# Peptides against a protein of PDB entry 7BDX, part 35

Target 1, 212 residues: chain A of PDB entry 7BDX
Amino acid sequence: EMGAAACTLLWGVSSSEEVVKAILGGDKALKFFSITGQTMESFVKSLDGDVQELDSDESQFVFALAGIVTNVAAIACGREFLVNSSRVLLDTILQLLGDLKPGQCTKLKVLMLMSLYNVSINLKGLKYISESPGFIPLLWWLLSDPDAEVCLHVLRLVQSVVLEPEVFSKSASEFRSSLPLQRILAMSKSRNPRLQTAAQELLEDLRTLEHN

## One batch from the design tools (peptide; aimed at target 1 S160)

Design b2_p15_1_s3 (made by RFdiffusion4, then SolubleMPNN; from b2_p15_1, 5 letters changed)
Fold by OpenDDE base, seed 2:
Structure b2_p15_1_s3 (fold): chain B 212 residues (1-212), chain C 212 residues (1-212), chain A 15 residues (1-15)
Amino acid sequence: as target 1 above (212 residues)
Amino acid sequence: as target 1 above (212 residues)
Amino acid sequence: DDDLYRRRDRSVPLP
């Protein structure tokens, strides 16, 4: 309980750039983010057994950790830190996104996807994530989720790859051969306006790439 | 482990006034400080049984909590919050300082005493603490500690009472009748220069009050 | 500055 409360407060204040700088400027940052990955992994592994209540203190704690990672990745120095010094955490997030079943841990998936999106704002981060083993299959696995917010954040991450020619060119053949076009077209007709817009924009970006 | 790491980071960033404002401006502040008191109390109660390693994650967690309280009390709005909305936490700190034996949990005692000192900067806070049951006996109990830093912070808290005539007048009879003068005189000869100075200043303040 | 243009950082507020 107290750990979750403290971590939640840390998440809240980490929306500030100055707080992110203070977190990263300390001698504890590396250890903290190392333990963060392990804690998130332990939580996801525990879900295969006992029905954890989605609103448990443990769940809230892990959500707060994912929120902190997202907020760190929202800042330029935070992206630099994650990509240079905490790659194991990024690998863990990618792995956990693959381990979770469609519809499982929706809020956690959203936060993890948001963190990866923020990391992808830096070209070095985008290269690192996109060159990860099974990255393209992972995107399609995640896009099979019934949740509109999960799918929205997957589409945004896909768009981040598509909008960077240097990154897209490396995966272009695999991307074109495995693209779930019918799924994206269905999303462009979604009643969720954010999902609808994101799917339409991605389809436009893909069409632009086919004509070049 | 992860809870202690997160709480330690929160402690570190809480040195900023803006972070304290962010913590207190949220809807979680009341609950957080309520659980904080309970957590600190549970830790101190656990010491009567198992030899907790002083450097345990649990100890570090409680130190971080006490550090957060101290940093909140260092800010004007934080003092206002504690005195108006979290009096139970202040009562808990006073109780825990009484429950701990001389030489036990020295670092925790120092942080708790520092938090009370910071609260005492506000006249309303000083009144609240000084009117707490057993406050004067508690000061003398704490002053019996073999640790120089504990004694230093006790002397500073005593000085805060002595320097406020409105507060001192209410306790003047009890204070004069129970004052461990020989102990304070011994501290004025300490090899610790900070303790020596604090004891000498307090003796001067007390002499000034006797001549009025 | 290795940041890609046209992308917007997103912090996540507390739920």
Scores: peptide ipSAE 0.104, ipTM 0.830, DockQ to the pose 0.040
OpenDDE base, seeds 1, 3, 4, 5: peptide ipSAE 0.083, 0.097, 0.035, 0.040; ipTM 0.826, 0.830, 0.823, 0.822

Design b2_p15_1_s4 (made by RFdiffusion4, then SolubleMPNN; from b2_p15_1, 6 letters changed)
Fold by OpenDDE base, seed 3:
Structure b2_p15_1_s4 (fold): chain B 212 residues (1-212), chain C 212 residues (1-212), chain A 15 residues (1-15)
Amino acid sequence: as target 1 above (212 residues)
Amino acid sequence: as target 1 above (212 residues)
Amino acid sequence: MEELYRRRDRSVPLP
């Protein structure tokens, strides 16, 4: 219980840029993010069978960790740190997103997707993520999720790839051949206004690319 | 392991006033400090017999908690919060200081004494601490510690009481009758310059009070 | 490191 409470406090304060700098300025950052990845992986591996009560201390602890990673990635120095010094954590997040089934651990998926999106604001980070093995299939796997928030953050990540020509060109063939266009079109008609807008914008961006 | 790492990070960042404000501005502060007291109490109760390796994850976790409390108490709004909304935690710290033997858990004693000293910077806090049952006997119990750092922080807390006439007057009789003068005189000759100075200053303050 | 400015803002989730 105490661990989850403390970690949740750390999550809350990590929304501050100065706190992120303080976390990263210490000599313990590397170890912390290393253990973070391991802890998240252990949690996801433990999900086999029993509906982990979403409200468990363990779940809250992992949510807080994912939140901290996201908030660190929200800041330029945090992105630089993650991309340069914590690539294993990024690999772990990508792996865990692939290991989770559609509809499983929605909150964690959202947080992890937000972290990857924030990392994608760094060109080096975007390159690293997009060049990960199975990245495009992973996007479509995640886009099959029934949850609107998961799909929203997937579409945002897809948009980050599409909006960067240097990155998109490397995977354009695979991207075009596998794009779940009907799924994205369906999302453009969603009752969720955020999902609807994200899908519409992505479709517009894709149309612009087809004409170039 | 992850809990101790996260809590240690929170300890580090809590040295910032803005972080303390962020911790306290959230709706989770009360619960956090409640569980903090319980966790520290559980740890001290577990010390019966086995030399808890000072380097255990559990020890580090509790040290971080005590450090966080100290850092919160270092800031005016933090003192106000502790004194108004977390008195149970203050009671717990006082209790735990009494439960620990001379020479036992020196690092934790130092951190807890520093937290109480910081709280004593608030007049309401000083009043609350000094009016706690057994406070004066507790000071002398702690002053019997062989560790110079423990004794230093005890003397600082004693000085906080002595320097506040409104507080000192309430316990002056008990204080004078039980004062371990020979022990303090011995400390004034310590090779530890900080302890030496603190003991000398306290003796000067006490002499000033005898003439008033 | 090159920072990319896009239409979508960064995410800062809170507990």
Scores: peptide ipSAE 0.191, ipTM 0.849, DockQ to the pose 0.038
OpenDDE base, seeds 1, 2, 4, 5: peptide ipSAE 0.182, 0.075, 0.189, 0.037; ipTM 0.851, 0.826, 0.852, 0.823; seed 2 fails the geometry check

Design b2_p15_2 (made by RFdiffusion4)
Pose (drawn by RFdiffusion4):
Structure b2_p15_2 (pose): chain A 212 residues (1-212), chain B 210 residues (1-210), chain P 15 residues (1-15)
Amino acid sequence: as target 1 above (212 residues)
Amino acid sequence: EMGAAACTLLWGVSSSEEVVKAILGGDKALKFFSITGQTMESFVKSLDGDVQELDSDESQFVFALAGIVTNVAAIACGREFLVNSSRVLLDTILQLLGDLKPGQCTKLKVLMLMSLYNVSINLKGLKYISESPGFIPLLWWLLSDPDAEVCLHVLRLVQSVVLEPEVFSKSASEFRSSLPLQRILAMSKSRNPRLQTAAQELLEDLRTLE
Amino acid sequence: MTLTEQLIKTEPLET
């Protein structure tokens, strides 16, 4: 209970750039981010499906962990630190997104997809994520999730890699062969404006790159 | 005059999340949200045989109080704090909406309805408002108001209550059937564009979940 | 985000 309360407080204060700089400056953050991935992996493996039932100081603990990772990666030196020091944590995030079934732990998936988008803002972070093993199959599969907020953060991540045609050129062929053009087109007609324009903007960039 | 000027200044700066977080600790020593409800209750009681005066120092004081409550509830930890600590203030807001006759204190009713909408974004806040005494009769009473802005913010709150699970097993199925569908339909053909669109949106949501 | 934050527009005060 005490462990989760401290992680929740750290999640609250981690929204500040001054606090994020202080976390990376303290010589204990490396251990914190290495054991964070282990705790997130342990939490996901412990779930035999079901849902989560807002596990008392268990779900709130991992949510605080993913929330901190997201708030750290939201700061320039935070996403820089993560791609240099905590590459194993990025591997764990990408692994746990594929390991989580559609509709299972939706809040955890959005926090994790938000952190991957933030790390992709860093040039090396974009290279590391896009060059990870089944990255493209993971993207099109996370789009098969019924939750609209998960689909929105997947489209935002896809738009981030698509916005760097140099990195996008390495993962050619499968971007044309396997992309769920129909699902992205359906998302460009959603009554939710943020999801609708995200898919509309991604479609504009996808059609423009195939011709230019 | 001095009290209202300081409250208006606080309403201006309360649009910041950093200021809202700073306000939530101050409620301990000086019961800011506890005495806010008393001041709002005292103001409406003082309008015995009369309606609003406006441009007054007293009118802008309560407007600033309701504006501050709204700007606090607009921040995630603000609406979380209100539903945990200031449940009496939420009672007062819901009570004063019913106590205010139609056409009386229109600006105050709109600001109050905006704060309830914001608190309803919080899961416990939605339960607390929808399970409050006389809540459905209050929605009907507020929709009989001639002012379009008040009707708009009632429909926005009703839409917030209609969306989300709320157990869904006839707990929310009866809430939808018990609404003034005729008045919502009349407002869907309204000459006020903002009101017309809110009633249209709400009607789509009522039909979608039927 | 909540479903309310996703679908419902925020209507401002009329002045």

Design b2_p15_2_s1 (made by RFdiffusion4, then SolubleMPNN; from b2_p15_2, 9 letters changed)
Fold by OpenDDE base, seed 4:
Structure b2_p15_2_s1 (fold): chain B 212 residues (1-212), chain C 212 residues (1-212), chain A 15 residues (1-15)
Amino acid sequence: as target 1 above (212 residues)
Amino acid sequence: as target 1 above (212 residues)
Amino acid sequence: MTRRELLLPDYPLVE
């Protein structure tokens, strides 16, 4: 309980750039993010394929950790830190996104995807995550999730790749050959307006790339 | 491990007034400080009179909690919050200071005393803690500690009481009748310059009060 | 090209 409460407060205050800088300026940042990855991994492994209660202290703790990572990644120096000094955490997040079943730990998936998206704003970060083994198949796996919020953040990450020519060119062949076009088209008809818009925009971006 | 790491980071960033305001501005502050008191109490109780390893994750976690309380108390709105909304935590800190044996959990004692001192900067806070049952005997009990840092922070808290006429007048009789003058005089000869100075200043303040 | 905006997760209302 206390750990979850402390981590939740840390998550809340990490919405400030000054707090992120303070976290990263200390000598504890590396260890913290290392343990963060291990903790998230242990949590996901402990689920053994079951649905976790969202209101548990353990769940809240891991959500807060993912939230902190996301907030750190929202800051330029935070992205630099993650990409330079905490690559194992990024690898862990990618792995966990693959390990979680569709519909499992939806909130955690969303938070992890948000963190990856924020990392992807930096070209170096985008290069790192997009060059990860199985990244493109992972995106399509995640896009099979029944949750609209998961799908939304997957589409945002896909868009981040598509909108960066230097990255997209490296994977364009694999991307084109495996693109779940019918799934994206279905999302463009979603009743969720955010998902609908994201899918439509991505389809437009993809069309623009085909003409070039 | 993760809890201690998160709490340590929260402690570090709570040195900023903006962070303290952010912590207190949220809806989680009350619960956090409530659980903080319970956690500290559970830790002290678990010691069963033994010496705790300073490098344990549990110790580090509780030190960080005490540090957060101290940092919050260093801010005017934080003092107001503690005195108005977290009195149970203040009561717990006072109790734990009495429960710990001389030489036991020295670092925790120091942090708790620092928090009480910061609270005592506010007249309302000083009134609250000084009117707590057994407060004066507690000060003398703590002053028997072999640790110079514990004694230093006890003397600072005593000085806070002595320098506030509105508070000191209420307990002046008990204070004068139980004052460990020989102990304070001994501290005025300490090789620790900080302790020596604090004891000398307190002796001067006490002399000034006797002439009035 | 759509401008990429950073995401901040909503702070939880319930612990």
Scores: peptide ipSAE 0.208, ipTM 0.828, DockQ to the pose 0.062
OpenDDE base, seeds 1, 2, 3, 5: peptide ipSAE 0.205, 0.197, 0.207, 0.204; ipTM 0.827, 0.828, 0.827, 0.827; seed 3 fails the geometry check

Design b2_p15_2_s2 (made by RFdiffusion4, then SolubleMPNN; from b2_p15_2, 9 letters changed)
Fold by OpenDDE base, seed 4:
Structure b2_p15_2_s2 (fold): chain B 212 residues (1-212), chain C 212 residues (1-212), chain A 15 residues (1-15)
Amino acid sequence: as target 1 above (212 residues)
Amino acid sequence: as target 1 above (212 residues)
Amino acid sequence: MTRVELLLPDYPLVE
């Protein structure tokens, strides 16, 4: 309980750039984010079957951890830190997103995807995660999730890839050959306005790329 | 391990007034400080015999908690919050300081005493802690500690009392009758310059009060 | 389209 409370407070204050800089400016950031990855992995591995996230201190704790990563990644220096010094954490996040089944740990998936999206704003970060083994299949796997928020944040990450020529060109063939077009088209008709918009924008971006 | 790491980071960033305000501005501060007291108490109760603080994650965690309380109390709005909304935590700190033996949990004692000193800067806070049952005996009990840092921070807290006429007048009789003058005089001859200075200043303040 | 960083508010503590 206390750990979850402390981590939740840290998450809340990490929305400040100054706090992120303070976190990173210390000598403890490396260890913290190393243990973060291990803790998130342990949590996911402790899940039995197709279990939804429990309303527990453990879940709260892991949510806060993922939230901290997201907020750190929302800052330029935080992205640089993660991509340079905490690559194992990024690898872990990618792994966990692959290990979780559709509908499983939805809130955690959203948080992890938001963190990856923030990382993807940095060209170096985008290069790193997009060059990870199985990245493109992972995106499509995640798009099979029944949750609209999961799908929304996957689409944002996909868009980060397609909007960067340096990155997209490297995977363009695989991307085009495996694109779940019907799924994205279905999302463009979603009742969820955020999901609908994201899918429509992505489809437009993809059309533009085909004409180039 | 993860909890200790998170709490340590929170402690580090809580040195900023803006971070303290952010912590307190949320809806989670009350719960956090409530659990903080319980956690600190549980730690102290888990100690067997005259054991020194172990170099463990548990110790690190509790140090960070005490550090956060100290840093929050270092800010005016933080003092107001503690004195108005987290009195149970203050009661717990006072209790724990009484429960710990001389030489036991020295680092924790120092942190807790620093937090109480910060609280004592606020007149309302000083009134509250000084009116706690057994407060004066507690001060003298703590002055029996072999650790110079413990004694130093006790002397600072004593000085906060003597420098406030509104507070000192209420307990002047008990204070004068129980004053461990020989102990304080001995401290004024300490090889520790900080302790020596604090003891000398207190003795001078006490002399001034006797002439008034 | 311009990519914008996402900041997250914290979730309520588990009661």
Scores: peptide ipSAE 0.096, ipTM 0.823, DockQ to the pose 0.066
OpenDDE base, seeds 1, 2, 3, 5: peptide ipSAE 0.079, 0.093, 0.095, 0.096; ipTM 0.821, 0.822, 0.823, 0.823

Design b2_p15_2_s3 (made by RFdiffusion4, then SolubleMPNN; from b2_p15_2, 9 letters changed)
Fold by OpenDDE base, seed 3:
Structure b2_p15_2_s3 (fold): chain B 212 residues (1-212), chain C 212 residues (1-212), chain A 15 residues (1-15)
Amino acid sequence: as target 1 above (212 residues)
Amino acid sequence: as target 1 above (212 residues)
Amino acid sequence: MTRIELLLEDVPLVE
């Protein structure tokens, strides 16, 4: 309980760039992010079913941790830190996203995907995550999720890959051969306006890449 | 472990006034400080001996909690919050300071005393803590500690009482009758310059009060 | 090209 309360407060204040810099300026940041990955992994492994008790202290704790990672990754120095010093955490996030079933732990998936998206703003971060084993299959696995919010953040991450020629060129063959085009097309017709827009933009970007 | 890491980071960033305001602006602050008191109390009760494992995760966690309370109390809105909404925490800190033996949990005592000192900057806070049952005996109990740092912070708190006529007038009889003058005089000769100065200043303040 | 947006999260209100 106390840990969840503390992490929640830390999450809230981590929305400030200055706070992120302060977090990273200390000697405890490295340990914090190391344990963060382990804690998130432990939580996911403890799930006996698809129903997450969203109101549990443990759930709140893990959500706060994922939120902190997201907010750190939103800042330039935070992205650099994660990519240079906390790669294991990034690997863990990728792994957990793969281990979770469709519809399972939706809120946590969203938070983790947001973290990866922020990491992808840094070219080094984007390279790192995109070169991770099974990255492209993972994207499609996640895109099979019934949750619109999960799919939205997957599409945003896919867009980050597509919009970076240096990254996309390396995986273009695998990407094109496995692209769930029908799924993306279906999303472009979603009643969810955010999902609809993201899918349409991605389709436009993909079309542009094929013609250039 | 994760809780300790999170609290430690929160402690670090709470040195900022803006962060304290952000902490207090949320709906979670009340719960956080409530659990803080309980956690500190539980820790103290779990101590089987006078030797604290300072390097334990639990110790670090409690130190961080005490540090957060101190930093919150360093800010005007934080003092107001503690005195208005977290009186139970203040009561707990006072109680724990009384429950700890001389030389026991020195670092925690210092942090708790620093919190009380910061609370005492607010007249309402000073009134509240000074009107707590056994407050004056508690000061002398703590002043019997062999640790110079503990004694320093006790003297600072005593000085806060003495320098506030509205508070001192209410307890002046008890204060004068129980004042460990010889102990304070001994501290005024300490090799620790901070302790020496604090004791000398207090003695001067007391002399001034007797002549006015 | 769509602008990259930084994603900052606030603490959700626990209902």
Scores: peptide ipSAE 0.047, ipTM 0.817, DockQ to the pose 0.066
OpenDDE base, seeds 1, 2, 4, 5: peptide ipSAE 0.040, 0.041, 0.024, 0.060; ipTM 0.801, 0.806, 0.796, 0.808; seeds 1, 4, 5 fail the geometry check

Design b2_p15_2_s4 (made by RFdiffusion4, then SolubleMPNN; from b2_p15_2, 9 letters changed)
Fold by OpenDDE base, seed 4:
Structure b2_p15_2_s4 (fold): chain B 212 residues (1-212), chain C 212 residues (1-212), chain A 15 residues (1-15)
Amino acid sequence: as target 1 above (212 residues)
Amino acid sequence: as target 1 above (212 residues)
Amino acid sequence: MTRRELLLPEVPLVE
């Protein structure tokens, strides 16, 4: 309980750039984010079957960890830190997103996807995650999730790739050949306005790329 | 390990007034500090015999908690919060300081004493802690500690009392009758310059009060 | 190109 409470507070205050800089400016950041990845992985591995997220201190703790990573990634120096010094954490996040089944750990998936999206704002970060083995298949795997928020944040990450020519060109062939177009088209008709908008924008971006 | 790491980071960043305000401005502060007291108490109760502080994640975690309390108390709004909304935590700190034997949990004692000292900067805080049952005997009990840092921070807290006429007058009789003068005089001859100075200053303040 | 907005996940309310 106390650990979750402390971590939740840290998550809350890490929304400040100054706090992120303070976290990173210390000598403990490397260790913290290393253990973060291990802890998140342990949590996911402890899940038995197609279990929904438990309303527990353990879940809250891991949510807070993912939230902290996201907030750190929301700052330029934080992105640089993650991409330069905590690549294993990024690798772990990608791995966990692949290990979780559709509908499993929805909140955690959203947070992890948000973190990757923030990382993707940095060209170096985008290059790193997009060059990860199985990245494109992972995106489509995640788009099979029944949760609209998961899908929304996947679409945002996909858009980060397509909007960056230097990255998109490297994977354009695989991207085009594996694109779940019907799924994205279906999302463009979603009752969820955020999902609907994101899907429509992505479809428009994709059309623009086909004409170039 | 992860809990201790997170709490340690929170401790580090809580040195900022803005971070303290952010912690307190949320809806989680009350719960956090409530559980903090319980956690610190549980730690102390888990100690068997005259055991020194273990170099463990558990110890580090509790140190960080005490550090956070101290940093919160270092800010005016934090003192107001503690004195108004987390009195049980202050009661717990006072209790734990009484429960710990001389030489036991030295680092924790120092941190807790630092927190009480910070609280004592606020007149309302000073009134609250000084009016706690057994407060004066507790001060003298703590001065029996072999550790110079413990004694130093006790002397600072004693000085906070003696320098505030509105508080000192209420306990002047008990204070004068129980004052461990020989111990304080001995401290004024300490090889530790910080302890020596604090003891000398307190002795001078006490002399001034006797002439008034 | 539309400037992409960074995401800051909100901490859930204490239930």
Scores: peptide ipSAE 0.239, ipTM 0.838, DockQ to the pose 0.064
OpenDDE base, seeds 1, 2, 3, 5: peptide ipSAE 0.238, 0.236, 0.241, 0.237; ipTM 0.837, 0.838, 0.838, 0.837; seed 3 fails the geometry check

Design b2_p15_3 (made by RFdiffusion4)
Pose (drawn by RFdiffusion4):
Structure b2_p15_3 (pose): chain A 212 residues (1-212), chain B 210 residues (1-210), chain P 15 residues (1-15)
Amino acid sequence: as target 1 above (212 residues)
Amino acid sequence: EMGAAACTLLWGVSSSEEVVKAILGGDKALKFFSITGQTMESFVKSLDGDVQELDSDESQFVFALAGIVTNVAAIACGREFLVNSSRVLLDTILQLLGDLKPGQCTKLKVLMLMSLYNVSINLKGLKYISESPGFIPLLWWLLSDPDAEVCLHVLRLVQSVVLEPEVFSKSASEFRSSLPLQRILAMSKSRNPRLQTAAQELLEDLRTLE
Amino acid sequence: PSLPVPPPLRDLPSL
C-alpha cells in the first residue's frame, strides 16, 4: 500500500519538467526504470484475462509506473534518457502491448501507447521503436481494438513514424500490403472529432506518400 | 467591494491547473469551499421578493465564487477533491438550483450547472449528482426555464449523465425514459442554434441507447 | 456575454 502511494505521488509530480530533470539527475533512476519494466511485465503475466477490477494498490501501482514513464518521455531529456539508458523498458512496453488482448487493460495500453509516441519525438527513439521486431503487425493489430482512445493513440503513433519518410522508407512494402485502410477509413467517419481528424490526417499523409 | 474584487481576481487565475492545485491545500486552514457554499446560500436567501440586480458588488462576488468552483472542477484533481472533501458544497449547488425560480439569477444558474457538469466527469461525482435527492424533478424544473443558456447547460448535464454505464441494467434504462422527451424535442427545433444542437445531440444519444 | 459551453463527455480524453 505504501509502495503504490509513493508511486502515485511521483506520477503526480512527474508532470513537471523540473521534477523530470531531477529524477534523471539522481543516480538511482537507472535502477528504477529497469525494475519498472519487470513490475509491468509481472503484472500483465499475472492476469489470466478477466479484466482488472481496479486492483487495490496493484493496478494503481502499475498505472503509476506507466504514468511516470509517459510523463518522463514527455520531456526532451526524459525521452533522451530512456532511449540511451532504458532500451529494455521500451522492449517491455512493445512486448506488453502485443501480449495484452483487445479490451484487456485498456488504460494501461493508452498510457503505454502515449509513452511510445513521446519517445518517438526523439530521433533515436523513433528509429528504435520502428525497427523493433513485429512493430508493423503490432500497429495494425492494436487498431483492431474496439476502444476508441486506444485507436486514437495507435493512429497518433502511426502518424509520427509516417511523418519521417526516411524511417518510414525502411519499413516499406508491409506498410502498403498490411495497412488496415478500411478501418482507418471508418475512423475518418467517427462522430468523435479527435479520432475522426486523426484518421483523416493519417489518410491524407498515406495517400500523399504513395504518389509524391 | 473589496471582497468581490479579490474573488474576481481569483476566478481569473483559477483557469490555471497550477493555481487549482495550490487552492486545494488552502481549504484546510480556511474552509474556502465550505464558506463558499454558505455565501452562495446566503445570497439566494437574500433575494426574497426580488430577482437579480447585476452590475452590483454582491452579484459579482457570488459569480466569482461559482466561477472558481467551476474552474477547480475543470481540473481532474479539482473535481476529485470536491467529491471527496466538499460534498456539502455540491449539495448546496444542487439545492440552490432548485431553490432559484425560473428567470431568477440566470448567470448564477449557468455557472452552477457548468460546475456540476465538470464534477460529473469524475466517476464518483457522476454518482453523487445523479443519486442526489430530487435530481430528476430538478432537471425537469430547470428545463422549464425560459433562458436558452440555462436549458443548454441542463441538456449538457443530462447528456453527461446519459453517457457511460451507470450499471446499464435498467438503472440507466429508467433514467432515460423518465426525462421530458417532449421538451427536448421542442428544443431540438429551437431557433437558438447552440440549444438546438445540444437537444439534437442528446436526442441522438437517447435513441442510440434505446 | 454568454459563458463557455462544454463539449460532450464522449469527446473528452479519459487521461

